# Ledger of designs, part 65: peptides against a protein of PDB entry 4U39

Target 1, 302 residues: chain A of PDB entry 4U39
Amino acid sequence: SIKVIGVGGGGNNAVNRMIENEVQGVEYIAVNTDAQALNLSKAEVKMQIGAKLTRGLGAGANPEVGKKAAEESKEQIEEALKGADMVFVTAGMGGGTGTGAAPVIAQIAKDLGALTVGVVTRPFTFEGRKRQLQAAGGISAMKEAVDTLIVIPNDRILEIVDKNTPMLEAFREADNVLRQGVQGISDLIATPGLINLDFADVKTIMSNKGSALMGIGIATGENRAAEAAKKAISSPLLEAAIDGAQGVLMNITGGTNLSLYEVQEAADIVASASDQDVNMIFGSVINENLKDEIVVTVIATG

## One batch from the design tools (peptide; made by RFdiffusion4, then SolubleMPNN)

Design b2_p14_5_s1 (from b2_p14_5, 5 letters changed)
Fold by OpenDDE base, seed 5:
Structure b2_p14_5_s1 (fold): chain B 302 residues (1-302), chain A 14 residues (1-14)
Amino acid sequence: as target 1 above (302 residues)
Amino acid sequence: ASFVKFFKSKEELR
């Protein structure tokens, strides 16, 4: 089984976005120290952590409170994660609950023997230096607790949105990028396509790989596969080129008109941008909602 | 809902 655990406000917003986009084949768990915020989650499983510590009033933007809250609720977290083959831990780094609790939850998942993937955001620079520093500490702790950590630099989202995009929409896009990171992997396992991967394939690429970068490309039209692949490898979300990666996981998602030729064309472009010794695994997914769009997701590990 | 194409290539952003 695949479980997605959203931790704190940002993680829970991402989980809500996943549910709204009908990401299939995963169980959703919402975790928060704020009981009122947790009630707004669309997840089937809602877990308040640190009830004694926080009394449901949240972590006060303190990562140490988030950490202690997860530690207080360790047994409940273990029970909720039990039997998972794969666990996605998603959070917005820089806050109290997400930053502090996500590494603890990730470690619990890893100790249970699940393939543990972190999908987290760095805060926008405008959220202030305190959040950036807290996020750095949380990311460091996550790296030790996961098999693979995908870090999304929110400032790079500002490169892909209109300059007039309201702050609220920038946060929504961060939630959407978190969704894309989870879905780009989970669909390879859970959703049939033209080229199917199994959990063992994904585990080979993601097990004990540390930090990962994600690129996404979306295109339409006659050359949509090539354009989407080129956009993915040149994505602003890639803080480094993919040529240094030891492993590449690629998802080519299209509508019912996705051709095997388009899948191959996209894969060849990503392979050509990667080192020859890279372990590249690619899968294709059919998503009827994409109609004429192709979405290429590239996850570079190592 | 106008699918806001959120992802521009690095080249398109230059």
Scores: peptide ipSAE 0.000, ipTM 0.339, DockQ to the pose 0.033
Fold by OpenDDE base, seed 3:
Structure b2_p14_5_s1 (fold): chain B 302 residues (1-302), chain A 14 residues (1-14)
Amino acid sequence: as target 1 above (302 residues)
Amino acid sequence: ASFVKFFKSKEELR
């Protein structure tokens, strides 16, 4: 089974966005120290952590409180994660609960033998230096606790959106990018396509790889496959070129009109931009909600 | 024009 754990406010918002987008084949768990915020989760499983420590009042933006809350609730977390083959831990880094609890939860998942993937955001620069420093500490702890850590730099989202985009919409886009990171992987396992991957293929690419970068490209029209692939490998979310990655996981998602030719064309573009010795795996996904759009997701590891 | 169109929800694609 695949489990997605949203940790703290940002993680829970991302999980809500996944549920709203009907991401299939995953179990959703919402984790928070704030009981009121947790009640707003759409997840089937809702877990309040650190009830004794916080009294359900949240972590007060303190990562040490988030950490201790997860430690207090260790047995409950273990029970909720038991039997998972894969665990996604999603959080917005820089806050109290997400920053402190996500590494603890990730370690618990890893110790249970699940393929543990972190999908986390760095805070926007405008959230202030304190959040950036807290996020850096949380990301460092996550790297030690996961098999692969996808880090989304929120400031790069600002390069994609209009300069007049309201702050609230920028956060919604961050939640959506977290969704795309999880869905781009989970769909390869859970959703049929033209080229299916198994869990063993994904495990080979993602086990003990450390930090990863994600690129996304979307296009329409006659050259949509090539354009989507080119956008993915040049994505602002890629803080480095994919050349030099040891592993590449690629998802080509289209509607019912997605052709094998388009899948191959997109794969060839990504392969040509990658190192010759790269371990690249690619899968295709059919999403009936996509009409004329192709979405290419690239995850570069190593 | 947004360089990356994010995945639209099923509702937004309707």
Scores: peptide ipSAE 0.000, ipTM 0.363, DockQ to the pose 0.028; fails the geometry check
Fold by OpenDDE base, seed 4:
Structure b2_p14_5_s1 (fold): chain B 302 residues (1-302), chain A 14 residues (1-14)
Amino acid sequence: as target 1 above (302 residues)
Amino acid sequence: ASFVKFFKSKEELR
């Protein structure tokens, strides 16, 4: 089974976005120290952590409170994650609960023997230096606790949105990028396509790989496959070129009109931009909601 | 630790 655990405000917003986009084949768990915020989760499983420590009033933007809250609730986290083959831990780094609790939860998942993937955001620069420093500490702790850590730099989202985009919409886009990171992997296992991967294939690429980068490309029209692939490998979300990666996981998602030729064309573009010795796996997914769009997701590891 | 599992059944989420 695949479990997605959203940790704190940002992680729970991402989980809500995943549920709203009908991401299939996963179980959703919402975790928070704030009981009122947790009530707004759409997840089937809702877990308040650190009830004694915080009294449901949240972590006060303190990562040490988030950490201690997860430690207090260790047995409950273990019970919720038990039997998972794969666990996604999603959070916005820089806050209290997400930054402190996500590494603890990830370690619990890993200790249970699940393939543990972190999908986290760095805060926007406008959220201030304190959040950036807290995020750096949380990301460092996540690296030690996961098999693969996908880090999304929120400032790079500002390069792909209009300059007049309201701050609230920039946060919604961060939630959507977190969704794309989880869905780009989970769909390869859970959703049939033209080229299917199994859990063992994904595990070979993601097990004990450390930090990863994600690129996303979306296109329409006659050359949509090539355009989407080119956008993915040149994505602002990639803080480094994919040519230095030891492993590449690629998802090619389209509507019911996605052709095998388009899948091969997209895969060839990503392969040509990667090192010759790269371990590349790719899968295809059919999503009827995309109609004429192709979405290429590239995850570079190592 | 009082685990408040808010299990909303699938029926209450629809």
Scores: peptide ipSAE 0.013, ipTM 0.422, DockQ to the pose 0.015; fails the geometry check
Fold by OpenDDE base, seed 2:
Structure b2_p14_5_s1 (fold): chain B 302 residues (1-302), chain A 14 residues (1-14)
Amino acid sequence: as target 1 above (302 residues)
Amino acid sequence: ASFVKFFKSKEELR
């Protein structure tokens, strides 16, 4: 089984976005220290952590409170994660609950023997230096607790969106990028495509790899596969080039008109941009909600 | 720290 845990406000917003986009084949768990925020979750499983510590009033933007809240609720977290083959831990770093609790939850998942993947955001620079510093500490703790940690730099989202994009929409886009990071992996396992991967393939690429970067490309038209692949490998979300990565996981998602030729063309472009010694795996997914669009997701590990 | 060492900068791919 695949479980997705949204931790704190940003993680739960991402989980809500996943549910709204009908990401299939995963179980959703919402975790928060704020009981009111948790009630707004669309997840089937809702877990309040640190009820004694916080009384449901949240972590007060303090990561140490988030950490202690997860430690208080360790047994409940273990029970909720029991039997998972794979666990996604998603959070917005820089806050109290997400920053503090996500590493603890990730460690619990890893100790249970699940392939543990963190998908987290760094805060926007405009959220202030304190959030950036807290996020750095949380990311460091996540690296030790996960098999793979995908870090999304929110400032790079501003390079993808229009300059006039309202701040609220920039946060929604961050939630969407978190969704794409989870879905780009989970669909390879859970959703049939033209080229299917199994869990063992994904585990080979993601187990004990540490930090990862994600690139996304979307295109339409006759050259859509090539364009989407080129956009993915040049994505602003990639803080570095995919050359030098030890592993690459690629998802090519299209509509019912996705051809094997397009899948191969996209895969060849990403392979050509990667080192010859890279362990690359790719899968394809058919999403009936995509009309003429191809979405290429690249996750570079190592 | 280790991750940044393996990725070449985007400027080197252009």
Scores: peptide ipSAE 0.000, ipTM 0.330, DockQ to the pose 0.038

Design b2_p14_5_s2 (from b2_p14_5, 4 letters changed)
Fold by OpenDDE base, seed 3:
Structure b2_p14_5_s2 (fold): chain B 302 residues (1-302), chain A 14 residues (1-14)
Amino acid sequence: as target 1 above (302 residues)
Amino acid sequence: ASFVKFFKSRAELR
């Protein structure tokens, strides 16, 4: 089974976005120290952590409170994660609960023998230096606790959005990028396509790889496959080029009109931008909600 | 419509 655990406010917003986009084949768990915020989750499983420590009033933007809350609730977290083959831990870094609890939850998942993937955001620079410093500490702790850590730099989202984009829309887009990171991997296992991957294939690319980068490209029209692939490998979310990556996981998602030729064309473009010795695996997914769009997701590891 | 506009490649931003 695949479990997605959203930790704190940002993680829970991402989980809500996944549910709203009908991401299939995963179990959703919402974790928070704030009981009121947790009640707004759409997840089937809702877990309040640190009830004694916080009284359900949240972590007060303190990562140490988030950490202690997860430690208090360790047995409950273990029970909720038990029997998972794969666990996605998603959080917005820089807050109290997400920053402090996500590494503890990730370690619990890893200790249970699950393939543990972190998908987290760095805060926007405008959220202030304190959040950036807290996020750096949380990301460091996540790297030690996961098999693969995908870090999304929120400031790179601002390079793509209009300068007049409201702050609330920028956060919604960060939640959407977290959704795309989880879905881009989970769909390869859970959703049929033209080329299916198994869990063992994904495990070979993602086990004990440390930090990873994600690129996303979307295109329409006659050259949509090539354009989406080119956009993915040149994505602003990629802090570095995919050259030098030891492993590449590629998802090519299209509607019912996705052709095998388009899949091959996109795969060839990503391969040509990668090192000759790269371990690349690619899958295709059919999403009936996509009309004329192709979405290419690239995860570069190592 | 909003989703397609968001993922411009670095090449389109230059």
Scores: peptide ipSAE 0.000, ipTM 0.383, DockQ to the pose 0.035
Fold by OpenDDE base, seed 4:
Structure b2_p14_5_s2 (fold): chain B 302 residues (1-302), chain A 14 residues (1-14)
Amino acid sequence: as target 1 above (302 residues)
Amino acid sequence: ASFVKFFKSRAELR
């Protein structure tokens, strides 16, 4: 089974976005120290952590409170994660609960023997230096606790949105990028396509790889496959080129009209941008909601 | 109505 755990406010917003976009084949778990915020989760499983420590009033933007809250609730986290083959831990870094609790939850998942993937955001620069410093500590702790950590730099989202985009919409886009990171991997296992991967394939690429970068490309029209692939490998979300990556996981998602030729064309473009000795695994997914769109997701590891 | 499973701290169950 695949489990997605949203940790704290940002993680729970991402999980809500996943549910709203009908991401299939995963179990959703919402985790928070704030009981009121947790009640707004659409997840089937909701977990309040650190009830004694916080009394449901949240972590006060303190990562140490988030950490201690997860430690207090370790047994409940273990029970919720039991039997998972794969666990996604999603959070916004820089806050209290997400920053502190996500590494603890990830370590619990890893200790249970699940393939543990972190999908987290760095805060926007406008959220202030304190959040950036807290996020750096949380990301460091996540790297030790996961098999693969995908870090999304929120400031790079500002390169793909209008300069007049309201702050709330920028956060919604961050939630959507977190969704795309989880879905780009989970669909390879859970959703049939033209080229199917199994869990063992994904495990080979993602097990004990440390930090990863994600690129996303979306296109329509006659050259949509090539355009989507080119956008993915040049994505602002990639802090570095995919050149030099030891492993590449690629998802080519399209509507019911996705052709095998388009899949091959996209795969060839990504391969040409990667090292010759790269371990590349690619899958194809059919998503009826995309109609004329192709979405290429590239995850570079190592 | 999907039954929402709410996990409480074991400390609240004692």
Scores: peptide ipSAE 0.000, ipTM 0.267, DockQ to the pose 0.014
Fold by OpenDDE base, seed 5:
Structure b2_p14_5_s2 (fold): chain B 302 residues (1-302), chain A 14 residues (1-14)
Amino acid sequence: as target 1 above (302 residues)
Amino acid sequence: ASFVKFFKSRAELR
């Protein structure tokens, strides 16, 4: 089974976005120290952590409170994650609960033997230096606790969105990018396509790889596959080139009109941008909600 | 900082 656990406000917003976009084949768990915020989750499983410590009033933007809250609730987290083959831990770094609890939860998942993938955001620079510093500490702790950690730099989202995009919409786009990161992987396992991957294939690329970068490209038209692939490898979300990655996981998602030629064309572009010795695995997904669009997701590990 | 060492800089792809 695949479980997605959203941790704190940002993680829970991302989980809500995943549910709203009907990401299939995963179980959703919402975790928070704030009981009121947790009640707004759309997840089937809702877990309040650190009830004794916080009394449901949240972590007060303190990562140490988030950490202690997860430690207090360790047994409950273990029970909720038990039997998962794969666990996605999603959070917005820089807050109290997400920053502190996500590494603890990730370690619990890993100790249970699940392939543990972190998908987290760095705060926007405008959220202030304190959040950036807290996020850096949380990301460092996450890196030690996961098999693969995808870090989304929120400031790079500002390069994708319109300059007039309201702050609230920028956060929504961050939630959407978190969704795309989870879905880009989970669909490869859970959703049939032209080229199917198994869990073992994904595990080979993601097990004990540490930090990862994600690129996304979307295109339409006659050259949509090539354009989407080019956009993915040049995505602002990639803080570095995919050249030098030890592993590349690629998802080519299209509608019912996705051709094998388009899949191959996209894969060839990503392969050409990767090291010759890279372990590249690619899968295709058919999403009937995509009309004429192709979405290419690239995850570079190592 | 450690992660960037495994990837060529984006400036090289531009």
Scores: peptide ipSAE 0.000, ipTM 0.361, DockQ to the pose 0.037; fails the geometry check
Fold by OpenDDE base, seed 2:
Structure b2_p14_5_s2 (fold): chain B 302 residues (1-302), chain A 14 residues (1-14)
Amino acid sequence: as target 1 above (302 residues)
Amino acid sequence: ASFVKFFKSRAELR
C-alpha cells in the first residue's frame, strides 16, 4: 500500500489538493497539532499529534514543539503507517508542525521498512529569514529520515507564475507542485499507462538516494511530448540540471490520445540531458482528464 | 557539496 501523510498546514493543503485532483491508489493521512485546521482536512484518516503538549492549539511556529508532538504520538503514527510499502511525507518547511513533526514521521515510516519519500517545500523568501532558517533545519533532519527527499524551492514557483500572481495563488501553486511530486511517483505504480512500472523499479531509483530535485513540463500541440520534456529538464524547480544525477525517475502523462511515439520522444530527450551512467526509469500514465496536454515529471536523485 | 558538482549549470541545457 501507498500512504500519503500531510504534516501541518502546508502538508494538509497539499493532501487536500491531491484528493481534489483524484490522485488514485493512495491512502491519505492528515497530521496536525492544530485540531481546527485538521478538521478542514479531506483525508479519511485524521490524526491530531501532541494533544497533551499543544491541547490542539498548534505548534506556535516552533519546530521543537512539532517534533515533541510527533514523539508524543509515536505509537499512533506507527499504527497508521503499519503495512505501508511506500510512505510519502509532505510538508511545508519553515512552520512549527511540518518542520518538526515531518522528520519524526518519516523516521517512523523508514523504521517500519517502508520506502519513505519526503516531498517538501522551502518557504518563499518573503516569508522571512526565520522561516528559511527553520526550514533548513527541518530539511536537514528530513534528509536523515527518508530514502529520498524532494525539495521544492517556492521562490522558483514565482518564475513559473505571472509576476502579478496574488500571494494566495502562489501558495496554491506550491500545494499543486507538492501534489505533482507525489502524483508523478504514485501514478507510476498505481495508475495503468502505456508503460507501467512496478514498486520494485521505483524502489531501485529512490531507496537511500538522499536529496532529489523535480522538474515539470506541460505542453499541447503537435510537438507536445518534446516540448513537455524540454520544459521538465529546464524547469525552474530544478535548482540544478539533471546531468550528474545518479537516478532519474520520469513520468509521461497524457490523455487517451497519448502515443508510444510521444512517450519515446519525451524519454529520449530526458535521457539525452542525463549522464550516460544514470539509472533512468520512465513510465507512462493515462489520465482521462487530460485532453490534449502532456505532463512530464522528472525526478533527479543523487 | 557533491550534489552541486554533478548538475551542469542551467545555461548549458538551453
Scores: peptide ipSAE 0.006, ipTM 0.474, DockQ to the pose 0.038; fails the geometry check

Design b2_p14_5_s3 (from b2_p14_5, 4 letters changed)
Fold by OpenDDE base, seed 5:
Structure b2_p14_5_s3 (fold): chain B 302 residues (1-302), chain A 14 residues (1-14)
Amino acid sequence: as target 1 above (302 residues)
Amino acid sequence: ASFVKFFKSREELR
């Protein structure tokens, strides 16, 4: 089974976005120290952590409180994660609960033998230096606790949105990018396409790889596959070029009109941008909601 | 020591 755990406010918002977008083949768990915020989750499983420590009042933007809250609730987390083959831990770094609890939850998942993937955001620069510093500490702790850590730099989202985009919409886009990161991987396992991957294929690319980068490209029209692939490998979300990656996981998602030729064309573009010795695995997914769009997601590991 | 091959910065691709 695949489990997605949203940790704290940002992680739970991302999980809500995943549910709203009907991401299939995954079980959702919402984790928070704030009981009121947790009640707003759409996840089937809702877990309040650190009930004794926080009394449901949240972590007060303190990562140490988030950490201790997860430690207090370790047995409950273990029970919720038991039997998972893969665990996604999603959080917005820089806060109290997400920053502190996500590494603890990730370590629990890893200790249970699950392929543990972190999908987290760095805060926007405008959220202030304190959040950036807290996020850096949380990311460092996550890197030690996961098999693969996808870090989304929120400031790079500002490069792909309109300059007039309201702050609230920028946060929604961050939630959407978290969704895309989880879905881009989970769909390769859970959703049939023209080229199917198994869990073992994904595990080969993601096991003990440390930090990863994600690129996304979307295109329409006659050259949509090539354009989407080019956009993915040049995505602002990629802090570096994919040519240094040891592993590449590629998802090519299209509508019912996605052709094998388009899949091959997109894969060839990503391969050409990668090192010759890269372990590249690609799958395709059919999503009827995409109509004429192709979405290419690239995860570069190592 | 797993040589983390440093990703070339985008500036080097341009």
Scores: peptide ipSAE 0.000, ipTM 0.381, DockQ to the pose 0.036; fails the geometry check
Fold by OpenDDE base, seed 2:
Structure b2_p14_5_s3 (fold): chain B 302 residues (1-302), chain A 14 residues (1-14)
Amino acid sequence: as target 1 above (302 residues)
Amino acid sequence: ASFVKFFKSREELR
């Protein structure tokens, strides 16, 4: 089984976005120290952590409170994650609960023997230096607790949205990018396509790889596959080029009109941009909600 | 620190 655990406000917003977009084949768990915020989750499983510590009032933007809250609730987290083959831990880093609890939850998942993937955001620069510093500490802790940690730099989202995009929409886009990171992997396992991957393939690329970067490209028209692939490898979300990555996981998602030729064309572009010695795997996914769009997701590991 | 070392700068891919 695949479980997605959203941790704190940002993680739970991302999980809500995943549920709203009907991401299939995964179980959703919402974790928070704030009981009121947790009640707004659409997840089937809702877990309040640190009930004794916080009394449901949240972590007060303190990562140490988030950490202690997860430690208090360790047994409940273990029970909720038990039997998972893969666990996605998603959080917005820089806050209290997400920053502190996500590494603890990730470690619990890893100790249970699940392939543990972190999908987290760095805060926007405008959220202030304190959040950025807290996020750096949380990301460092996540790196030690996961098999792969996908880090999304929120400031780079501002490069892919209109300059006039309201702040609230920028946060929604961050939630959407978190969704894309989870879905880009989970669909390769859970959703049939033209080229299917199994869990063992994904595990080979993602097990004990440390930090990862994600690129996304979307295109339409006759050259949509090539354009989407080019956009993915040049994506602002990639803080560095995919050359030098030890592993590359690629998802080519299209509508019912996605051709095998388009899949191959996109894969060849990503392969050509990668090192010759890279372990690259790619899968395709059919999403009936996509009309003429192709979405290419690239995850560079190592 | 190790991950950043393996990625060539974006300027070389453009």
Scores: peptide ipSAE 0.000, ipTM 0.354, DockQ to the pose 0.038; fails the geometry check
Fold by OpenDDE base, seed 4:
Structure b2_p14_5_s3 (fold): chain B 302 residues (1-302), chain A 14 residues (1-14)
Amino acid sequence: as target 1 above (302 residues)
Amino acid sequence: ASFVKFFKSREELR
């Protein structure tokens, strides 16, 4: 089974976005120290952590409170994660609960023998230096606790949205990018397509790889496959070129009209941008909601 | 009705 755990406010917003977009084949778990915020989750499983420590009033933007809250609730987290083959831990780094609890939850998942993937955001620069410093500490702790850590720099989202985008919409886009990171991997395992991957293939690419970069490209029209692939490899979310990655996981998602030729064209573009010695695995997914769109997700590891 | 399973700590079940 695949489990997605949203940790704290940002993680729970991402999980809500995943549920709203009908991401299939995964179990959703919402984790928070704030009981009121947790009640707004759409997840089937809701877990309040650190009930004694916080009394459901949240972590007060303190990562140490988030950490201690997860430690207090360790047995509950273990029970919720039991039997998972793969665990996604999603959080907005820089806050109290997400920053402190996500590494603890990730370590619990890893200790249970699950393939543990972190998908986290760095805060926007406008959220202030304190949040950036807290996020850096949380990201470092996540890197030690996961098999693969995908870090999404929120400031790069500002490069793909209009300058006049309201702050609330920028956060919604961050939630959407977190969704795309989880879905881009989970669909390769859980959703049948033109080219299916098994869990063993994904495990080979993602086990003990440390930090990963993600690129996303979306396109429509006659050259949509090539355009989506080119956008993915040149994505602002990629802090470095795919050239030099030891492993590449590629998802090519389209509607019911996705052709094998389009899949091959997209895969060839990503392969041509990668090192010759790269271990590249690609899958194709059919998503009826995309209609005429193609979405290419590239995850570079190593 | 999505049964929200609230995991209560084992200590609260005692």
Scores: peptide ipSAE 0.007, ipTM 0.312, DockQ to the pose 0.014; fails the geometry check
Fold by OpenDDE base, seed 3:
Structure b2_p14_5_s3 (fold): chain B 302 residues (1-302), chain A 14 residues (1-14)
Amino acid sequence: as target 1 above (302 residues)
Amino acid sequence: ASFVKFFKSREELR
């Protein structure tokens, strides 16, 4: 089974976005120290952590409170994650609950023997230096607790949105990128396509790889596969070129008109941009909601 | 297609 655990406000917003987008084949768990915020989750499983410590009033933007809250609730977290083959831990770094609790939850998942993937955001620069410093500490702790940590730099999202985009919409886009990071992997396992991957394939690429970067490309028209692939490998979300990656996981998602030729064309472009010795796997997913669009997601590991 | 367009819900894409 695949479990997605959203931790704190940002993680729970991402989980809500996943549910709204009907991401299939995953179980959703919402975790928070704020009981009121937790009640707004669309997840089937809702877990309040640190009830004694926080009394449901949240972590007060303090990562140490988030950490202690997860430690208090360790047994409950273990029970919720038990039997998972794969666990996605998603959070916005820089806050109290997400920053402090996500590494603890990730470690619990890993200790249970699940393939543990972190999908987290770095805060926007406008959120201030304190959040950036807290995020750096949380990311460091996550890196030690996961098999692969996908880090989304929120400032790079600003490069792909309109300059007049309201702050609230910028956060929504961050939640959407978190969604894409989880879905880009989970769909390869859970959703049929032209080229299916199994869990063992994904595990080979993602086990004990440390930090990872994600690129996304979308295109339409006659050359949509090539254009989407080129956009993915040059994505602003990729803070480095993929040519230095030890592993590449690629998802090629299209509508019912997606051809094997288009899949191969996209795969060849990503392969040509990667190191010759890279361990690359790719899958294809059919999304009936996509009309003339192709979406290429690239995850560069190592 | 815009990156923002991809972030639409599956319902909005139908």
Scores: peptide ipSAE 0.000, ipTM 0.370, DockQ to the pose 0.029; fails the geometry check

